# Designs tried in a protein design run: peptides against a protein of PDB entry 5FRP. Part 159

Target 1, 225 residues: chain A of PDB entry 5FRP
Amino acid sequence: VEWTESIPQIIATREDISKELNQALAKTFIDSDPRVRRTSVMIFNKVPVTEIWKNITNKAIYTSLLHLAREKHKEVRELCINTMAKFYSNSLNEIERTYQNKEIWEIIDTIPSTLYNLYYINDLNINEQVDSVIFEYLLPFEPDNDKRVHRLLTVLSHFDKKAFTSFFAFNARQIKISFAISKYIDFSKFLNNQESMSSSQGPIVMNKYNQTLQWLASGLSDSTK

## One batch from the design tools (peptide; made by RFdiffusion4, then SolubleMPNN)

Design b2_p25_7_s4 (from b2_p25_7, 8 letters changed)
Fold by OpenDDE base, seed 3:
Structure b2_p25_7_s4 (fold): chain B 225 residues (1-225), chain A 25 residues (1-25)
Amino acid sequence: as target 1 above (225 residues)
Amino acid sequence: EEELLKLARQAAAGHTGKELAEAEK
């Protein structure tokens, strides 16, 4: 643990870390101690993306990072999912594609697929987290249509078949959610109007409101679990 | 590339929550 904790400082101070250090770091990602694995993931959060790309050249580190998305240890898994999504986004924004880093990009380009494939686990907590990181990092809000399309094309260009299926399912769900939220707002406005509530439509709208709320709530994970 | 672009445009139109909300107005 102590050794792994020193790695961010080493990377920050040295232009090139040795092959040996990379090999040692790769081992920390598969360490039996979840604290070591956690610390390893945190390197990607503590070190600037440009420095990571310069200094971490061992492919095994990146592949191991991606594998931790399916980690049994909840804290490590959740950290990993956030970290890899953020790292992907930062890489797209800050790292140029060159011949030298092509092999690493081949791994990093699989992050979207890795994330979308997590939906097949059918865990509500995982689903919510994946939803969050998609909107935050993979496909963030972008008012420029060209930039938005370009980002989307980049994300989709490396999808496997399962990821595509999940992507379409996700989009379909989001449309439904959006529609439900819109209705919720409309119903809420209606119910907040005393005249409307006293009308013959009042009870009908109240029923629809409750149904909408129940549907929305059913998609949420239990925060107590 | 054209098929991918078409798919991307379709997906982009409905993927982001903001765009979805605008599309439903």
Scores: peptide ipSAE 0.008, ipTM 0.373, DockQ to the pose 0.039
Fold by OpenDDE base, seed 5:
Structure b2_p25_7_s4 (fold): chain B 225 residues (1-225), chain A 25 residues (1-25)
Amino acid sequence: as target 1 above (225 residues)
Amino acid sequence: EEELLKLARQAAAGHTGKELAEAEK
């Protein structure tokens, strides 16, 4: 009986503690010290995704995480970009969509748009990083077609207009790169073949041709004799 | 869960410490 009576109080206390912790954590994401912000982001890397979803219920934390993708401090920004991409992927894989976590999912589902919108900054380093996290976390290689399509649809379903534009531009670029590589290979093969043709085989064949011609000519001269 | 709490506390402590340090300035 005493144990049962203590349960509500413990639950209430835990909820209160959780709320306080969430409030405190929310403040760390907007701290003026980049080290504090970095540490805050690292929580998402160090703690399993399931535990994050369980214990971090303050929407402001997730919103703040997304905002750090455009912060001035390079190291924190880069960390944030990687972290949010990974967190998105892990969430898709491990977290079920429920009524209780719907509001958080609404934020998390904007991560792809947030990342693709970074291309508009027109920074080479950012672009490279975004390229990397797209292939690693957002749209990873998946041999199963159904899974791949499902992931793609999930990512696209929450895109804003700008993200769609970036998505198409990205894909077009990848196609061009692929084409260029293919042509490079073809040219390399061709040059190697030309080099082989221009190599000692050319003179050898020419020599054999001349010898044959000379033999034919000598044979024709002997027949006239 | 324990790790999250630990990290959260550390982060909060760091923030609080800095706020206190800034307030003391």
Scores: peptide ipSAE 0.038, ipTM 0.533, DockQ to the pose 0.012; fails the geometry check
Fold by OpenDDE base, seed 1:
Structure b2_p25_7_s4 (fold): chain B 225 residues (1-225), chain A 25 residues (1-25)
Amino acid sequence: as target 1 above (225 residues)
Amino acid sequence: EEELLKLARQAAAGHTGKELAEAEK
């Protein structure tokens, strides 16, 4: 009886402590020092997704994480983009949707929109990174058609208008890139044949090859930046 | 989980964000 009477107090105390800890941790995500912000993001990489969902209950932490996608500090931003994409994927795979975690899911479900909206910055480095995390975490290769479609629908279901626009633009770009690569291969094969190069078509194909190469290269970021 | 709890405890104890970052290096 005495034990039972103590349980509510213990639960209440634990909840209070947890709340205070979460509030304190939330401050680290908005710290003026980039190193502190980086460390905060790394929590999501080092701790299993199930434990994060269990222990991080302050919504402000998740909101702050998503905000770091537009961080001025390059290293923190890049880390954040990879982290949130991975966290989204892991959450979809491992975390059940319940009444208790509904409010957190409402935030997490905005990660795809957050990422696709980064294309509007028009930064080649950011674009490349977003492309990478889309293929790796948001829309990974799935041989099962039903699972692939389900994942796609899940990702799209929380898109804002801007994200949808970016999505269509992204897909159109990928098709164009694929076509350009195919052309590059065909031209390369042609130019590798000496008889073909000496023909009247040789100079024409060489020109097209160079144009294709230039177009492909224009979409790549400078590795030094 | 242990790392998360460690960081949370440090934050609650009044450590500065800078100190937390240094501890994780």
Scores: peptide ipSAE 0.028, ipTM 0.556, DockQ to the pose 0.016
Fold by OpenDDE base, seed 4:
Structure b2_p25_7_s4 (fold): chain B 225 residues (1-225), chain A 25 residues (1-25)
Amino acid sequence: as target 1 above (225 residues)
Amino acid sequence: EEELLKLARQAAAGHTGKELAEAEK
């Protein structure tokens, strides 16, 4: 643990991490002690993405990072999921694709698939987390349509079949949620108007409002448990 | 490519819609 904790400083201070250090670091990702694994993942959070790409050259480290998304230890798993998503996003934003880093990119480009495949575990906590990281890191809000589409295409370009299926399901759900929220807002506005409430449509809208609210609540309750 | 683009646009619209809806809350 202590050794692994020192790695961020080493990476920050040294221009080149030795092959040996990379090999040692790779071992920490598969260590039996979850604390060691956690610390290893934290390297990706503590070290700038550019420095990681520069200094962490062992592919096994990246592969192991992705693998931790499915590990049994909840804390490490959750940290890993957040970390890899963030790392993916940061990499897309800050790391140029070169011949030299092609092999690492091949791994990093699988992060979206890795994340979307987590939905098949059918764990509510995992699902919630994946939902979160998708919006935060993978497909963040982007007001520019072209950029948004480009990001989306980038994400999709490396999907496996399962990830695609999951993606479509996710999107379908999101659309439904969005629609429901929109309706909720509209109904709320309507109901907040006294004249509207006194109209013949008042009771009808109230009923629809309640139904919408119930539907939304049911969907959210699954995410909070 | 065109189909993928169409899909991407649809998906992007869906995501944006959700985010907008959440922001309006």
Scores: peptide ipSAE 0.008, ipTM 0.381, DockQ to the pose 0.042

Design b2_p25_8_s2 (from b2_p25_8, 11 letters changed)
Fold by OpenDDE base, seed 1:
Structure b2_p25_8_s2 (fold): chain B 225 residues (1-225), chain A 25 residues (1-25)
Amino acid sequence: as target 1 above (225 residues)
Amino acid sequence: EFTKTLNEDFQEIVEKLEKEYEEEE
């Protein structure tokens, strides 16, 4: 743990990290102690993306980072999902594609597919987190149409079949959520009108309102679990 | 329209799309 905690400072001060150091760092990502794995993931959060690409040249480190998205330890998994999504976005924005870094890009380009495949675990907490990182890091709001389309095509270009399926399902769900919110607003307006509430439709709309709320709430993770 | 949970609806969409892709191959 102590050794891994020193790595961010070493990367920041040294221009070239030795092959031996890269090999040692790769081992920390698969350590049996979840605290060691957590500290290793934090390197990607603490060190600038340009310095990571420059100094971390061992492919096994990047591959291991992606594998931790399915980690059994909840805290490590959650940290990894946020970290890899952010790292992907920062890499797209700041790192040029060259012949020298091609092999690392081949791994990094699979991050979107890795994230969308997490929906098949069918866990509400994971689903909520993946939703969040998609909006924040993978497909953020972009007013420029050309940039938005280019980002979308980049994200989709390395999807496997399952990731494509999840992508389309995600979009369909967003449309349904939008519809539910619209209905919630309509029902709320109806229920706030005294004349409407006293009508024969009052009880019917109240029931629909409750069903809509229950459906929306069902998509939220239980913070107590 | 909202008889199933949001998560159930999402899973149904996934299953339907998977079936459609398998039929097209």
Scores: peptide ipSAE 0.157, ipTM 0.712, DockQ to the pose 0.865
Fold by OpenDDE base, seed 2:
Structure b2_p25_8_s2 (fold): chain B 225 residues (1-225), chain A 25 residues (1-25)
Amino acid sequence: as target 1 above (225 residues)
Amino acid sequence: EFTKTLNEDFQEIVEKLEKEYEEEE
């Protein structure tokens, strides 16, 4: 743990990390101690993306990072999911694709697939987290149409079959959510009108309102789990 | 319209799409 905690400082101060250090770092990602694994993931959060790409040259480290998305230890997994999504976004924004970093990019380009494949675990907490990182890091709001399309195409261009499937499902779900929210608003407006509420439709709309709320709430993870 | 939970709906969509892709292959 202590050794791994020193790595961010080393990366920040050195222009290049030795092959041996990279190999040692790679081992920390598969350490039996979840604290070590956590600390390893945190390197990607503490060190600027440009320095990571410069100094971490062992592809096994990146591969191992991606594998931690399915980590059994909840804290490590959650950290990893956020970290890899953010790292992907930062890499797209700040790292040029070169011949020298091609092998690393081949791994990093699989991050979207890795994340979308997590939906197949069928865990509400994981689903919620993946939803969040998609909106925050993978496909963030971009007012520039060309940039938005380019980002989308970049994300999709490396999808495996399962990722495409989950992508389409995700979008379909979002449409349904949007519809439900619209209905919620409509029902709320209706119920806030005294004349409407006193009408024969009042009880019916109230029921639909409650059902809509319940449906929307069902998509939220239990904060206690 | 809202008889199924949001999560169930999502999983149903995934399963449906998976089946469709498998049939096309």
Scores: peptide ipSAE 0.023, ipTM 0.571, DockQ to the pose 0.847
Fold by OpenDDE base, seed 5:
Structure b2_p25_8_s2 (fold): chain B 225 residues (1-225), chain A 25 residues (1-25)
Amino acid sequence: as target 1 above (225 residues)
Amino acid sequence: EFTKTLNEDFQEIVEKLEKEYEEEE
């Protein structure tokens, strides 16, 4: 653990990390101690993306990072999902594609697929987290249409079949959410009208209102879990 | 209209799309 904790500083201070250090770092991602794995993931959060790309050249490290998205240890998994999404976004923004880094990019370009494939686990907490990182890192709000389209195409260009399916499902779900919110607003307006509430439709709308709320709430993870 | 949970609906959408894709291929 102590050794792994020193790695961010080493990467930040050294121009080139030795092959041996890369090999040692690769082993930390598969360490039996979740604290070691966590610390290893944190390297990608603490070290600038440019320095990571420069100094971490062992492909196994990146592959192992992606694998931790399915880690049994909840904290490590959650950290990994956020980390890899952020790292992907930062890489797209700051790292040029060259012949020398092509092999690493081949791995990094699979991050979107890796994330979208997590929806198939059918876990509400994971789904919520993936939703979050999609909006924050993969497909962030971009007012420039050209940039937005370019990012979208970049993300989609490396999708596997399952990721595409998940992507479409995600969008379909978002449409349903939007519709539900719209209905919630409409029902709320109706219920705020005294004449409407006193009508025969009052109880019916109240029921629909409650159903809408329950449906929306079902998509939210319990903050206490 | 909202009889299933949001997560269940999402999974159903995924399954539906998977089937549709298999039928197209």
Scores: peptide ipSAE 0.020, ipTM 0.534, DockQ to the pose 0.842
Fold by OpenDDE base, seed 4:
Structure b2_p25_8_s2 (fold): chain B 225 residues (1-225), chain A 25 residues (1-25)
Amino acid sequence: as target 1 above (225 residues)
Amino acid sequence: EFTKTLNEDFQEIVEKLEKEYEEEE
C-alpha cells in the first residue's frame, strides 16, 4: 500500500517510468488486498491525464483498471467506475490520437461499452452510478451541437452489441423518466389549486401523483446501504 | 401508467430490445 501510494508522486516527477515500474504497478491492480487495488485506481485520479498517458505505457494496467468495474469489493468498484469514466472524458479532451498511443486508445475506447455493460448486472446501486457517470463524463450536457454529436458518435463508434442494447434501453428509460417528471409537475400544480382539489378529479389526481412519485423514487438507491 | 418500478421498467426494456435484436439477426 505504501509503495503504491508513492507512485503518483513518481509519475508526476519523472518523465519516463521504467518498464519495471509499470510491471510492478500492473500487479497492484490484481493484488488480493482491496486497499492496494484502491490505491492503484487512485493513481488515475491523482495524476494528470497527460502524465498518465505519458508514463503508464503498459496496456495491462489499463485493461486491469477496466476489469475492476466488475469487482466484488464495493468501494473499489465504485471508485473504479467513476475513475474510468472521468479518465475517458479527460482523455478525449486532452489526449491526441497518435500512432504511438494507438494501442492504449484501443483499450480506452472500450470504456463506454464497459460501463454500459454494467447494466446487465441488474444492481440498483451500480445502475445509479452508471447513470451518474454517463451524465457527468461520457455524455455530458453540451450546448454546442457539433461537439455534442461528435462526442456521441465517438462513444457509439466502439460499442459492442450489448452496449448498444443498453444504450437504447437507457434512452428509452430517460424518456419515461422525463414523462414522469412532467406528470409530476402537472399533478403538483393541480393539487396546489384549491378549486381543482375540490373537484371530482381531486382524489384521482392525488392517487396518480403518489404513484408517479413512488415510481420515480423506486429508481433511487438507498443511500444508507 | 406507472404500475412497474423504474428499475423493473428498465429491465423490461432491455429484454425487449434484446429479443428484437435477436429476431432481426
Scores: peptide ipSAE 0.035, ipTM 0.612, DockQ to the pose 0.853

Design b2_p25_8_s3 (from b2_p25_8, 13 letters changed)
Fold by OpenDDE base, seed 2:
Structure b2_p25_8_s3 (fold): chain B 225 residues (1-225), chain A 25 residues (1-25)
Amino acid sequence: as target 1 above (225 residues)
Amino acid sequence: LFTKTIQEEFEEIRKKLEEEFKKKE
C-alpha cells in the first residue's frame, strides 16, 4: 500500500518509468487487498492523463483497470467506473493517436463497451452510476455539433454487440423517462388547480399522478445498498 | 403506459435487440 501511494509522485517527477516499475504497478491492480487496488486506481485520478500515457506503458495495467469495473468491492468498483470513464474522456481530448500508443488505445477504446456492458449486471446502483458517467464523461453535452457527432461516432465505433443493445435500451429509457416527467408536470398542474380537482377528472388524474411517481421511483436505486 | 418498471422495460428492450443481432449473424 505504501509503495503504491508513492507512485503518483514518482510519475510526476520522473519521465520514462522503467519496465520493472510498470510490472510492479501492474501487480498492485490485482492485489488481494482492496486498499491496494483502490490506491492503484487513484493513480489515474491523481496523475495527469498525459503523464499516464507517457509513463505507464504496460498494457496489463490498463487491462486490469478495466477489469476492476466488475470488482466485488463496492468502493473500488465505483471508483474504477468513474476513473475509467473520466480517463477515457480525457484521453480523447488530450492524447493523439500514434503508432507508439496504438496498442494502449486499443484497450482504452473498449472503455465505453466495458461501461455499457455493466448494465447486464442488472443492478440499479451500478446502472445509476453508469448513467451518470455516460452523461458526464462519455457523451457529455457539447454545443458544437461537429464535435458532438464526432464523439458519438468515436464511442459507437468500438462497441460490441452487447454495448449496442444497452445503448439503444438506455436511449429508449431516457425518452420514456422524459415523457413521464412531462406527464408528472401536467398532472401536478392539474391537481394544483381547484377547479380541475373539483371536476370529474380529479380522482382519475390523481391516480395517474401516483402511478407516474411510482414508475419514476422504480428507476431509483436504494441508497442503503 | 406505466405497467412495467423502468428496469424491466430496459431489460426487455435489450433482450429484444440481442435476439435481433443473433438473427442477423
Scores: peptide ipSAE 0.460, ipTM 0.894, DockQ to the pose 0.835; fails the geometry check
Fold by OpenDDE base, seed 1:
Structure b2_p25_8_s3 (fold): chain B 225 residues (1-225), chain A 25 residues (1-25)
Amino acid sequence: as target 1 above (225 residues)
Amino acid sequence: LFTKTIQEEFEEIRKKLEEEFKKKE
């Protein structure tokens, strides 16, 4: 743990990290101690993306990072999901594609697919987290049409079939949620009108209102778990 | 309109899409 905690400072100050150090770092990602694995993931959060790409040259480290998205330890997994999504976004923004870093990019380009594949776990907590990182890091709001389209195409270009299915299902879900919210608003307005409530439709709309709320709530995870 | 949960609908859509992908292979 102590050794791993020193790595961010070393990466920030050294231009060339030895092959041996990279190999040692790779082993920390598969360490039996979740604290060691956590610390290893945190390197990607604490060190600038440009320095990581420069100094971490062992592709096994990046591969191991992606595998931690399915980690059994909840805290490590959650940290990893956020970390890899952010790292992907930062890499797209700051790292040029060269012949020298091609092998690393081949791994990094699979991050979106890796994340979308997490929907197959069918866990509400994981789903919520993946939704969050999609909007924050993978496909953020971008007013520039060309940039938005380019980002979308970049993300989609490396999808496997499972990721595509999740992607389309996700979009369909968003449309449905939008519709539900619209109905919630309409029903709320209706229920706030005394004349409407006294009508024959009053009890019917109340039932639909409750059903809409229940449906919206069904997609939310329990934060206390 | 809201007889199935969000998760159930999501899974059904994925299943349908997976079947379509298999047919195209």
Scores: peptide ipSAE 0.451, ipTM 0.892, DockQ to the pose 0.857; fails the geometry check
Fold by OpenDDE base, seed 4:
Structure b2_p25_8_s3 (fold): chain B 225 residues (1-225), chain A 25 residues (1-25)
Amino acid sequence: as target 1 above (225 residues)
Amino acid sequence: LFTKTIQEEFEEIRKKLEEEFKKKE
């Protein structure tokens, strides 16, 4: 653990990390101790993306990082999911695609697919996290249409079939959620009007309001779990 | 309007899409 904790500083200070160090680091990602794995993932959070790309050249490290997205240890998994999503976004923004880094990009380009495939686990907690990282890192809000489309196409260009399926399902869900929220607002306004509540539609709208809330709540994970 | 949970609908859409992909292969 202590050794792994020192790695960020080493990467930040040294321009050329030895092959041996890369190999050693690769082993930490598959260590039996979750603390070691966690620390390893944190390297990607603590070290600037440019330095990571420069100094971490062992493909196994990146591959192992992606595998941790399905890790059994919740904390490590959650950290990994956030980390890889952020790393992907930062890489797209800051790392030029070159011949030298092509092999690493081949792995990094699979991050979106890796994340969208997590929806197949059918875990609400995981789903919530994936939703979050999609909005924050993968497909963030971008007012520039060209940039937004380009980003979208970049993400989609490396999807597998399962990822595409999840992508479309996700979008459909979001549309419906938006609709539900709109209805919630409408119903709330109605219910806050005394005249409306006294009408024959009062009970009907109340029922619809409750149904809407229940439906929205069904998509929320239990934060206590 | 809301007969199925969010998760159920999500899964149904995925299933439908998966079936469609299989038909095109």
Scores: peptide ipSAE 0.458, ipTM 0.893, DockQ to the pose 0.854; fails the geometry check
Fold by OpenDDE base, seed 3:
Structure b2_p25_8_s3 (fold): chain B 225 residues (1-225), chain A 25 residues (1-25)
Amino acid sequence: as target 1 above (225 residues)
Amino acid sequence: LFTKTIQEEFEEIRKKLEEEFKKKE
């Protein structure tokens, strides 16, 4: 653990990390101690993306990072999901594609697919997290149309079939959620009007309001778990 | 309008799309 904690400083101070250090770091990602795994993931959060790409050349490290997305340890998994999404976004923004880093990019380019495949676990907590990282890191709001399209195409270009299905399902869900929210607003306005509530439609709208809320709530994870 | 949960609808859409992908191969 102590050794792993020192890695961010080493990466920050040294121009080149030895092959041996990379090999040792690779082992930490599969360590039996979740604290070690967590610390290893945190390297990707603490060290600038440019320095990571420069110094971490062992592809096994990147592969192992991606595997932690399905980690049994919840905290490590959650950290990993956020970390890899952010790392992907930062890499797209800051790292050029070269012949030398091609093999690493081949792994990094699978991050979107890896994340979208997590929807197949059918866990509400995981789904919620994946939703969040999609909006924050994978497909963030971009006012420039060309950049937005380019980003989208980049994300989709390495999707497997499962990821594509999740992608389309996600979009369909978002549209429906948007619709539900709109209805919630409409019903809320209606219910806030005393004249409307006293009408024959009052009870009907109240029921629809409750159904809408229930449906929206069904997409929320249990915070206690 | 809201007979199925968000998760149920999501899964149904995925399944449908998966089937469509298989047919095109």
Scores: peptide ipSAE 0.464, ipTM 0.895, DockQ to the pose 0.855; fails the geometry check

